# Peptides against a protein of PDB entry 6RGO, part 105

Target 1, 392 residues: chain A of PDB entry 6RGO
Amino acid sequence: MALKLLGFNQDATCFSVISSNKGVTIYNCDPFGKCFELEKSTSNDEELDFLVEMLFSTSLIAVVDKTIGASKRKKLKIVNTKRKATICELTFPHEIMDVIMNRKIICVVLKSDQIFVYDISCMKLLRTIDVRGEKLKSTSKFRNSEAVGDIGVRVSLSTDNNSILCYSSYSKSDKENAPLNDIVVFDALKCIQINVLPAVHQSNIVCIACSPDGMLMATASEKGTIIRVFKTIDTENDEPILVNEFRRGSRPSRISEMKFNHDNTLLACVGESDTIHIFALPVTTTEADANEDDTLQQSSHSLSSSINGLQYISKGLANRFGKIIVSKIPTQSQQRHVAYIKIPENAKYRIGFPKDTTNTIHICGEDGNYLVYSIPRNEVGPCTLVKSNTFD

## One batch from the design tools (peptide)

Design b1_p30_1 (made by RFdiffusion4)
Fold by OpenDDE base, seed 2:
Structure b1_p30_1 (fold): chain B 392 residues (1-392), chain A 30 residues (1-30)
Amino acid sequence: as target 1 above (392 residues)
Amino acid sequence: DSEEPEIHFSKSEEEALEEIKELLEEAEEE
């Protein structure tokens, strides 16, 4: 049967799939098994498409039927999985492109480049963010929506109660075809714009990940060769702080998903390539404990390990990004360990990090594999398979 | 005025919002 992956929930305790014959199935990761099934309402041989966002391990899900020809692509259902009942249905003016949530907020992304921000506790609209309207205020020329394929507004939300929303926005450049290469950081609870990161890539942003605590954000463009990690809230002289720059590879390849682990020590990415990459983030020691004078000797061991694709970008390229004050990436960042997982070619995978085990990653594939890997801490190398299950 | 999206409840609004709160409480115990 053709499986489509919807992804993991916030803590990677569950994952969702579309089965052509059954509709939506949610699996529990441990113990492994089916926890919910949403039956297909129509006998038609139409290719099913759904959005499903689950609130952690709870019985609350948001569902959109995106099936081609379905009149339901504008409707968000809030469903109690325990009762198998719709609680409420919201009807939007445009097709729903994405839905994200945490314990406080639901964000609904429309094909119109609008983001609707709801308080989940009362289902009240807190704000409509018009990403196109903000562009029109800055530039008189609108990009007609019909000609732009798979390029839309991308969003990510912190999983904590601070509810930091990161979204892609159009550059303020007078160009008719301004890319979605700006990032806005937004407090979704207070409805306040916190930060704007201009031109974080040269092309459209296609993937964003917010850290669980909302303090970090990762971005990737259509090229998928460079991943940038920024601070979300903190600025240096009103300029964005670039914490990390990673090279995934030399060849262009779309990144479909990125995630931080729960302690912000790892960033994973997956996409169209045969490899999941896991990058180590430098521990930002707060300045308080830096009083111990430990003269760590300069052991200059040039580990020229021939990992053919992952070149750390040396100091030299910092000058070509404009006014982004690249805070001096500490020279110690040269020893960033990278882990990897090999996946089948042409298999789509999704990733999740469990809350309790910061060195474990959950992955699932459209090949029907659910896999748990251990991530090496002190070495560059492959992850170790710990557990495997199959689903249909 | 951006027209707010129409909301349809399967029961009374009050009972629907109380069911949402019960499900949100399940998320705070973890």
Scores: peptide ipSAE 0.632, ipTM 0.939, DockQ to the pose 0.809
Fold by OpenDDE base, seed 4:
Structure b1_p30_1 (fold): chain B 392 residues (1-392), chain A 30 residues (1-30)
Amino acid sequence: as target 1 above (392 residues)
Amino acid sequence: DSEEPEIHFSKSEEEALEEIKELLEEAEEE
């Protein structure tokens, strides 16, 4: 049976799949099992396509039916899974490309490069962000969106209540074919632009991940060879802070998903390669006031030796045109993965980090495997398989 | 003015929003 993965929820307690025969199924991770099933409404032999976004482990889901005709692709259903009932349905002017949520907001990404930001508590529109309209009045013809398949606005949202929205925007180049290589950081609750990171890659951004706390953002381009991690809010001399630059590989390969763990110590990436890569981030010691007393000897096994080479190269190379180019970390200072998982070639996988276990990663594949791996702390190497289940 | 997307509630708006609040409260207890 053809499975299509929809992904994990925010805390990796559940994942969603499309089964060609059954429709949408949501699985609980622990205990492993089906928790919800949305039956196929149509007897048609049409390939099922859905968007499903969950609110953590709750009975609240957002659903878009992308299977049946252009009209349903514009409809967002808010569904109570306990009742198996639609609470409300929103109809958008264009096809829905992505839906993300947290406890405070829903963001809906359209094929028009618009982002609709809703307050989830009252289902009111807080903001429409027109990512094309932020370009000057160039009557850029609707990219005949048929031919330029997979390049759209990418979004990621913090899972916390601060609701930091990161989205890809078009560079301010007067070129008709300006790449989606800028990032905007947006406070989705206050509806305020916090930061703009110009030209973070040379080509279109195809993957973005926001940290759970909204303080970090990871980006990858169409090449998928380099992942960059930035601070979202903090700036140094009004310039973006590049925290890390990771090398996924030497060969170009698309990254489909990236995730931070809950303590911002790890970044995982998955895509069209046979390998999930896990990178270590420097522990941002928040200067929590060191009230002296609790000498909990956290054995800080000094990952310090590899961190000493992270000169914050805040040197924005002002190109000849006054554009801040994010300084490329020298290729020698590009960190490799600290851990990896081998996956079947051509199998699409999704990744999630559970809240309670910062050194555990959940993965699921269109091959019907749900796998839990332990991430090595003190050595560079493969992750250890801890648990495996199968789904259909 | 980008026209606000049409919203259709399966019940009254009040009853639908109360059901959403109950589900949001479940997310705060977890």
Scores: peptide ipSAE 0.636, ipTM 0.940, DockQ to the pose 0.827
Fold by OpenDDE base, seed 3:
Structure b1_p30_1 (fold): chain B 392 residues (1-392), chain A 30 residues (1-30)
Amino acid sequence: as target 1 above (392 residues)
Amino acid sequence: DSEEPEIHFSKSEEEALEEIKELLEEAEEE
């Protein structure tokens, strides 16, 4: 049967799949098994397409049926899985491209490059974000959104109650074809723009991940060769917003998903390549009082790659040339993966990090494999398979 | 002015929001 992966929930306790014959199925990871099934409404051999966002392990899901007709593609259903009933349905002016939620917020991304931000507790609209901005008033050329293929606004939301929203935005370039290579950081609860990171890549951003606490974000472009990690908030210290630059590979390959683990020590990426890459993040030791005694010689090879080379050009010249946040970091600062998983070249995989085990990763494939891997801590190498299950 | 998306409740708005609240409480106990 053809499977299509929707992904893991926020804590990787569940994952969602589309089965061509059944519809949407949600699997529990431990104990492994089906926990919910949404039957297909149509007997037709049409290719099923859905968005499903689950709120942790709860009975609350957001569902968009993308299979048939422009009307369904504009409808967001909030569903109680325990009752198998729709609670409410929202109808948007344009096709829904993505849905993300946490305990406080639902974000809905439209094909129009709009983001609708809702308070989940009362289903009230807090903000509409128009990513195209006011420039659309003058040039009535709707970019035929048909010809601009798989390039749309990308979003990621923190899984915590801080509700930090990161989204891709159009660069201020006067070119008719401005790339989606800026990042906006937005406090979804306060409805305030926190930061704007201009030109974080040379091409469109195709993947974003926010850390669970919203303090970090990762970005990848269409090239998928370099992953950049940024702080979401400018700290009072003159610390660079760009904290890491990782090399996934030398060959272009699309990254479909990235995730941080729950303690911000690891970043995983998956996509069209035969390899899931896992990168170690520098632990920002907050100088909590080092009480002296426990000299556990954990040889933390502090990969203190001294990113000394980011000369912050002083305040004055930054006003005209938008802060070139991405100076050409010398290729010497590009860290490789610390761990990897080999996957079949033709199978799409999704990734999740469980809350309780920072060195464990969950993966699932359109090949019907659910796999749990242990991440090596002290050596660069392959992850070890711990558990395997199959689904249909 | 982007028109606010139309919301259709399967029951009263009050009872629908109460059900959402109950499901959100399930997310806080985890």
Scores: peptide ipSAE 0.634, ipTM 0.940, DockQ to the pose 0.852
Fold by OpenDDE base, seed 5:
Structure b1_p30_1 (fold): chain B 392 residues (1-392), chain A 30 residues (1-30)
Amino acid sequence: as target 1 above (392 residues)
Amino acid sequence: DSEEPEIHFSKSEEEALEEIKELLEEAEEE
């Protein structure tokens, strides 16, 4: 039977799948088993497509029926899984492309490149974000290219209550085909733009991951060769802080998902390649313990070189040249993975990090495998398989 | 103004929001 993976929940306690025969099934990870099943509404042999966003292990889910021919692609259902009942249904003006939530916020991404931000507690609209902005309203060339179907606005939301929303935006280039290579960082609760990271890649961003605490974000382009990790809020001299640059590979390969672990020490990525890559992040040692008194008298030879002369290039021109974040990180200093998992080339996998075990990763495949791996700490190498389950 | 998407509750709005609140309380105990 064809399985389609939807993904893990925020803490990797559950994952969701589409079965062609059954519809949506949610599995609990430990103890492993089915916890919810949503039957398909259609008797037709149509390829089932759904969006399902879970709220941790709770009985609250958001569901969109994206099945072809279904008049439901614009409808978001909030469902109680214990009651097997819809609580409410929202009808959007355009097809829903993505849904993401935490304990405070639901974000709904439309095919119109709009993001609707809701307060989950009262189901009220806090903000509509128009990612195209005013200039593109006139060029209602919906990219009718069915073939480029997957380049849209990407979003990621922090799993914490701060509700940091990261989304891809169009570069300010006057080109009709501006890439989605800017990132906006948005406080979803206060409805305030916090930061803008211009041109973080040369091509469209196809994958974004926010850290659980919202302090870090990872980005990958359609090339999927380089992953960049940025601070979300902090800036140095009004420039985005690049924390890490990871090399996944030399060959182009689409990254479908990235995840941080709960303590921001690891970043995993999965996609079309035969390998899940796990990267180590530098532990931000909190400056607290640098009290050691080492009075090394570094003689301050004041090379007072008076480069006075570079005049006031007026602040006005800064708006046009979106500073492309060209990684100044030498290609030699690009970090590799610290750990990896080999997966079947033709099987799509999803990844999740459990809250309680920072050196464990959960993975599930369209091959019907749910696997738990231990991540090596002291050496670069393969992850060790700890648990294996199968689902249908 | 992007018109606010239509919302339909399967019961009263008050009872639907109370059910959502109960489900959110389950998420805070986790």
Scores: peptide ipSAE 0.637, ipTM 0.943, DockQ to the pose 0.821

Design b1_p30_1_s1 (made by RFdiffusion4, then SolubleMPNN; from b1_p30_1, 12 letters changed)
Fold by OpenDDE base, seed 2:
Structure b1_p30_1_s1 (fold): chain B 392 residues (1-392), chain A 30 residues (1-30)
Amino acid sequence: as target 1 above (392 residues)
Amino acid sequence: PLLLPEINWSLSEEEALKIIQELLKEAEEL
């Protein structure tokens, strides 16, 4: 069967897929099995396209049917899966491009570059963010929306109750074709802009991940060669804080998804490449426990590990981004471990981190594989397969 | 005028919101 992956829920306890013959299927990860099926409404051999966002492992889902003509692509259904009943249907002025949620907020991204922010508890509209309208206040020239197929506003939401929303915005450049290379950090509950990170890449941002606690954000451009990790809220002298810069590879390759683990110690990325990459983040020791005198002279063994094209960029590149105060990346030579998973070429995969096991990653493929891997803590190398299941 | 999204409730708004509150409570217990 042709499968299309929708992704994992917030805690990687479930994942959703489109099956060409059945419609939308939701799988539970442990115990592995089908937990919900949304039947195909049409008998036609039309390619199914849906958005499905889950509220954790609950029976609350948001569904957009994108299969049928332009009118249905504007409708968001809130569904109780246990009752097999629609609770409500929201009709938007434009096609829905993305839907994200947590326990407090639903965000709906439109093809118009608008973000609608809802309080989930009452389905009240809290804010409409007009990413184009914000640009217009700074620059008179619109990009005609029709010509740029794959490049739209990207969003990520913290899975916690703080509800930190990160979204891509247009740079304030006087160029008609300004890239979506700014990031706005927004408190979705208070409806306040917290931070703006200007020009975080040279090209359009195509992938954003917020950490579960909303304290970190990862970004990747259409080139997908460099991943940047920033603090979301904290600034140094009103300038953005770059925490990490990772090189995924030497060749351009689109990143489709990134995820942090629950304790912000790992960042995973997946896309069009044959490899899922997992990067170690430095543990920010809070200053409080620095009183113990442990003089461990750990020798600077420069492991120039020639692992295929992954160069850790050390100290030297801080100088080129003149206005980003790269806070002194603490010269803690904490060996940034990299783990990887090999996946079939041309298979699309999705990733998720479970809450209770910070060194475990869940992955699923359009090849019908659900796989659980253990991530090595103290070494650079392949992940170990722990569990495998198949789905159709 | 900003065209506000229209909301169609499948039940009364009160019954629909009660169902949402029950599901949100289930999500807070996870």
Scores: peptide ipSAE 0.552, ipTM 0.927, DockQ to the pose 0.860
Fold by OpenDDE base, seed 1:
Structure b1_p30_1_s1 (fold): chain B 392 residues (1-392), chain A 30 residues (1-30)
Amino acid sequence: as target 1 above (392 residues)
Amino acid sequence: PLLLPEINWSLSEEEALKIIQELLKEAEEL
């Protein structure tokens, strides 16, 4: 049967899939099993397409039927899975491209490059963000809808209550074909722009991840060779802080998803490649712990693998035209993966980090595999398979 | 004019919001 992955929930306690025969199925990760099924509304052999966003392990889901007709693709259903009942339906002016939520906010991304931000507690619209802005509306030659492949506004939301929304935006270049290579950091609760990171990649951003606490973001372009990690809120001299630059590979490959673990120590990425990559993030030592003089001389020969401290080369080369070029971290300081998982070629996988086990990753594939891996702490190498289950 | 999204409630808005608030409380206890 053809499976299509929808992904994990925020804490990787559940994942959702589309099954051609069953419609949408939600699985619990532990204990492994089906927790909800949304029956297929139509007998047609049409390829099922859905968006499903689950609120953690609760009975609250947001569902978009993208399979059938232009009207359903504009409709967001809020469903109580325990009651098998629709609570409400929101109808948007354009096709829904993405839906993301936390305990406070629902964000709805439209094909029009608009983001609708809702307070989930009252379903009130807090903000409409028009990513094209007022100036680009005049050149509304709709790029012929056929040639605009999977390039659209990308979003990620912090899973915490701070509700930091990161989204890709069009660069201010006077070129008719401005890339989606800027990032905006937005407080979704206060409805304020916190930060703007200009030209974080040379091409369109195709993947973005916000950390659970909203303090970090990871970005990848259409090339998918370099992943950049930035601070979301903090700036140095009004310039974006680049924390890490990771090399996924030398060959171009699309990254479909990235996730931080719960404590911001790991970043995983998955996509069209045969490999899930896991990168270690430096623990941001808050300056506070520097003062405890605790003299414990324990001579543990920690193999000081010379993680040569990424000198914050905050040398913003302001090029003569006011473009903040994110200083190219020297290619020598590009960190590789700390760990990896091999996956079947052409199998789409999704990733999630459980809250309780920061060194564990959950993965699921369109091949019907749900896999739990242990991530090595102190060594570069393969992850160890801990648990496996199959689904259909 | 920005066409605002329409909301269709399957119950009264009050009953629907009460159900949402109960589910949000469940999410805060996790």
Scores: peptide ipSAE 0.570, ipTM 0.934, DockQ to the pose 0.879
Fold by OpenDDE base, seed 3:
Structure b1_p30_1_s1 (fold): chain B 392 residues (1-392), chain A 30 residues (1-30)
Amino acid sequence: as target 1 above (392 residues)
Amino acid sequence: PLLLPEINWSLSEEEALKIIQELLKEAEEL
């Protein structure tokens, strides 16, 4: 049977899959088992395509049927899985490309490069963000959106109640083909733009991850060779916004998903490569707890990568947040993975970090494998398989 | 004009919102 992965929920307690014969199935991770099924509405042998976003382990899901016709692709259903009932249906002007949620916010990304931000509690529209409209004030030509292939706006939302939304935006270049290589940081609750990170990559951004607390953001371009980690908010202490640069590999490979763990100590990435990479983030120890004498030789190899080389040329370009990331981090400061998982080359995988175990990663594959791995702390090496289950 | 999304409720808006609030309360207890 052909499986298509939809991914994990926010805390990796559940994952969603499309089965060609059944429709959408949601699995619980522990105890492992099927917890919900959305039956296929049509007997046609059409390839099933869905978006499913689950609100943690609750009975609240958002569903988009992308299988049949342009009308359904514009419809977001809010469903109570316990009651097996639709609560409401939202009809958008354009095809839905992505849906993300937390306890406060639903964000809906359209093929038109629009982001609709809703208060989940009342389904009220808080904001429409027009990612193209910010460019169109400078360039009169509506390029027909049809010719820009699989490259659309990417989004990530913090899983906490701060509801920090990170999205890709078009660079201000006068070129008709400006890349989606800027990042906007947006407070989805207050409906304010917090930050703009210009030209974070040389090509379009294809993957974004926000940390659970919204304090960090990771980005990858179409090349997928370099992952960059940024602070979402400027700290008063003139600390560089770019906190890490990781090398996934030397060969170009698309990254499909990235995730932070719950304590911001790890960043995982998965994509078209045979390898899930896990990177360690430097723990910013706030200086305050220097007093307790406890001699635990945690060799925190403070890889104080002296990121001294980011000369922010504050040239007076009228960007409201005018720090242009001009300087490439020297290739010498690019950290490699601390851990990895080998996966089948032809199987798509999704990743999730459970809340309760910072050194555990959940993965699931289109091969029908759900796998739990332990991440090594003290050595660079392979993750250890702890649990395996199969699904169909 | 920005075409706003249309919302179709399966029940009354009040009953639908009550169901959402029940589910959000379940999410806050997790």
Scores: peptide ipSAE 0.567, ipTM 0.933, DockQ to the pose 0.893
Fold by OpenDDE base, seed 5:
Structure b1_p30_1_s1 (fold): chain B 392 residues (1-392), chain A 30 residues (1-30)
Amino acid sequence: as target 1 above (392 residues)
Amino acid sequence: PLLLPEINWSLSEEEALKIIQELLKEAEEL
């Protein structure tokens, strides 16, 4: 059977898949087992495509039928899985590209590069963000969104109640083909833009991850060779703070997903490569615990290479050329993974970090494997397989 | 004009919102 992975929920307690024969299935991770199934409404041999976003391990899910030819691509269903009932259906003016949620907010991304922000508690629209709005004034040409491939607005939402929304935006270049290489940081509850990170990559951003607390964000471009981690809120001299720059690899490869663990100590990435990479983030020691004198000279090579390496090259014509973030970090001194998992090259995988075990990662594959790995703490190396399950 | 999305409730809006509030409370207890 062809499986298509939808991903893990916010705390990696569940994951969702599309089975060509069954429709949407949700699995519980522990105890491992099928917890919900949404039956295929059509007998047609059409390739099923769905968006499914879960509210943690609750019975609340958001579902979009994205199947080709389906008139439902503009419809968001809010479903109670326990009651097997639709609560409500929202009909949008354009095709739904993505849906993300936490305990407070639902964000709906449209093919029109619009983001609709809802208060989940009352299903009221708080804001419509038009990511094209500044650009539409200059270019009356709707990019026929058919010919420009899978390049759209990317979003990530903090899993906490602060509801920090990070989204990709078009660079302020007068070029008709401005890349989606800016990031906007948005307080989704207050509906306020709190930061803008200009030109964080040279090409379109294809993957964004927000930390659970919304304080960090990771970005990857179409090249997928470099991952950048920024502070979301803080700025130094009105410039974005680059916390980390990681090298995934030397060869271009699309990153499909990135996630932080719950304590912001690890960042994982997965994509078209045979390897899941796990990077260590510097632990921000709060100044308070500096007093205990315990002189254990464990030569932990503090990979605290202070990445003072952002240079904004403003090319000297003031108004037209947006600031470009250029890494000053030599390619040889870029941080690499601290841990890795080898996966089948032809299988798409998704990743999740469980809340209770910061050194554990959950992965699932379109090969029907659900795997739990332990992440090494003191050495650079492979993760250890702890648990394995299969699904169909 | 930004076309506002249409909402179709499968129940009364009040009953639907009550179900959402119950599920949100469950999510806060996790």
Scores: peptide ipSAE 0.570, ipTM 0.933, DockQ to the pose 0.884

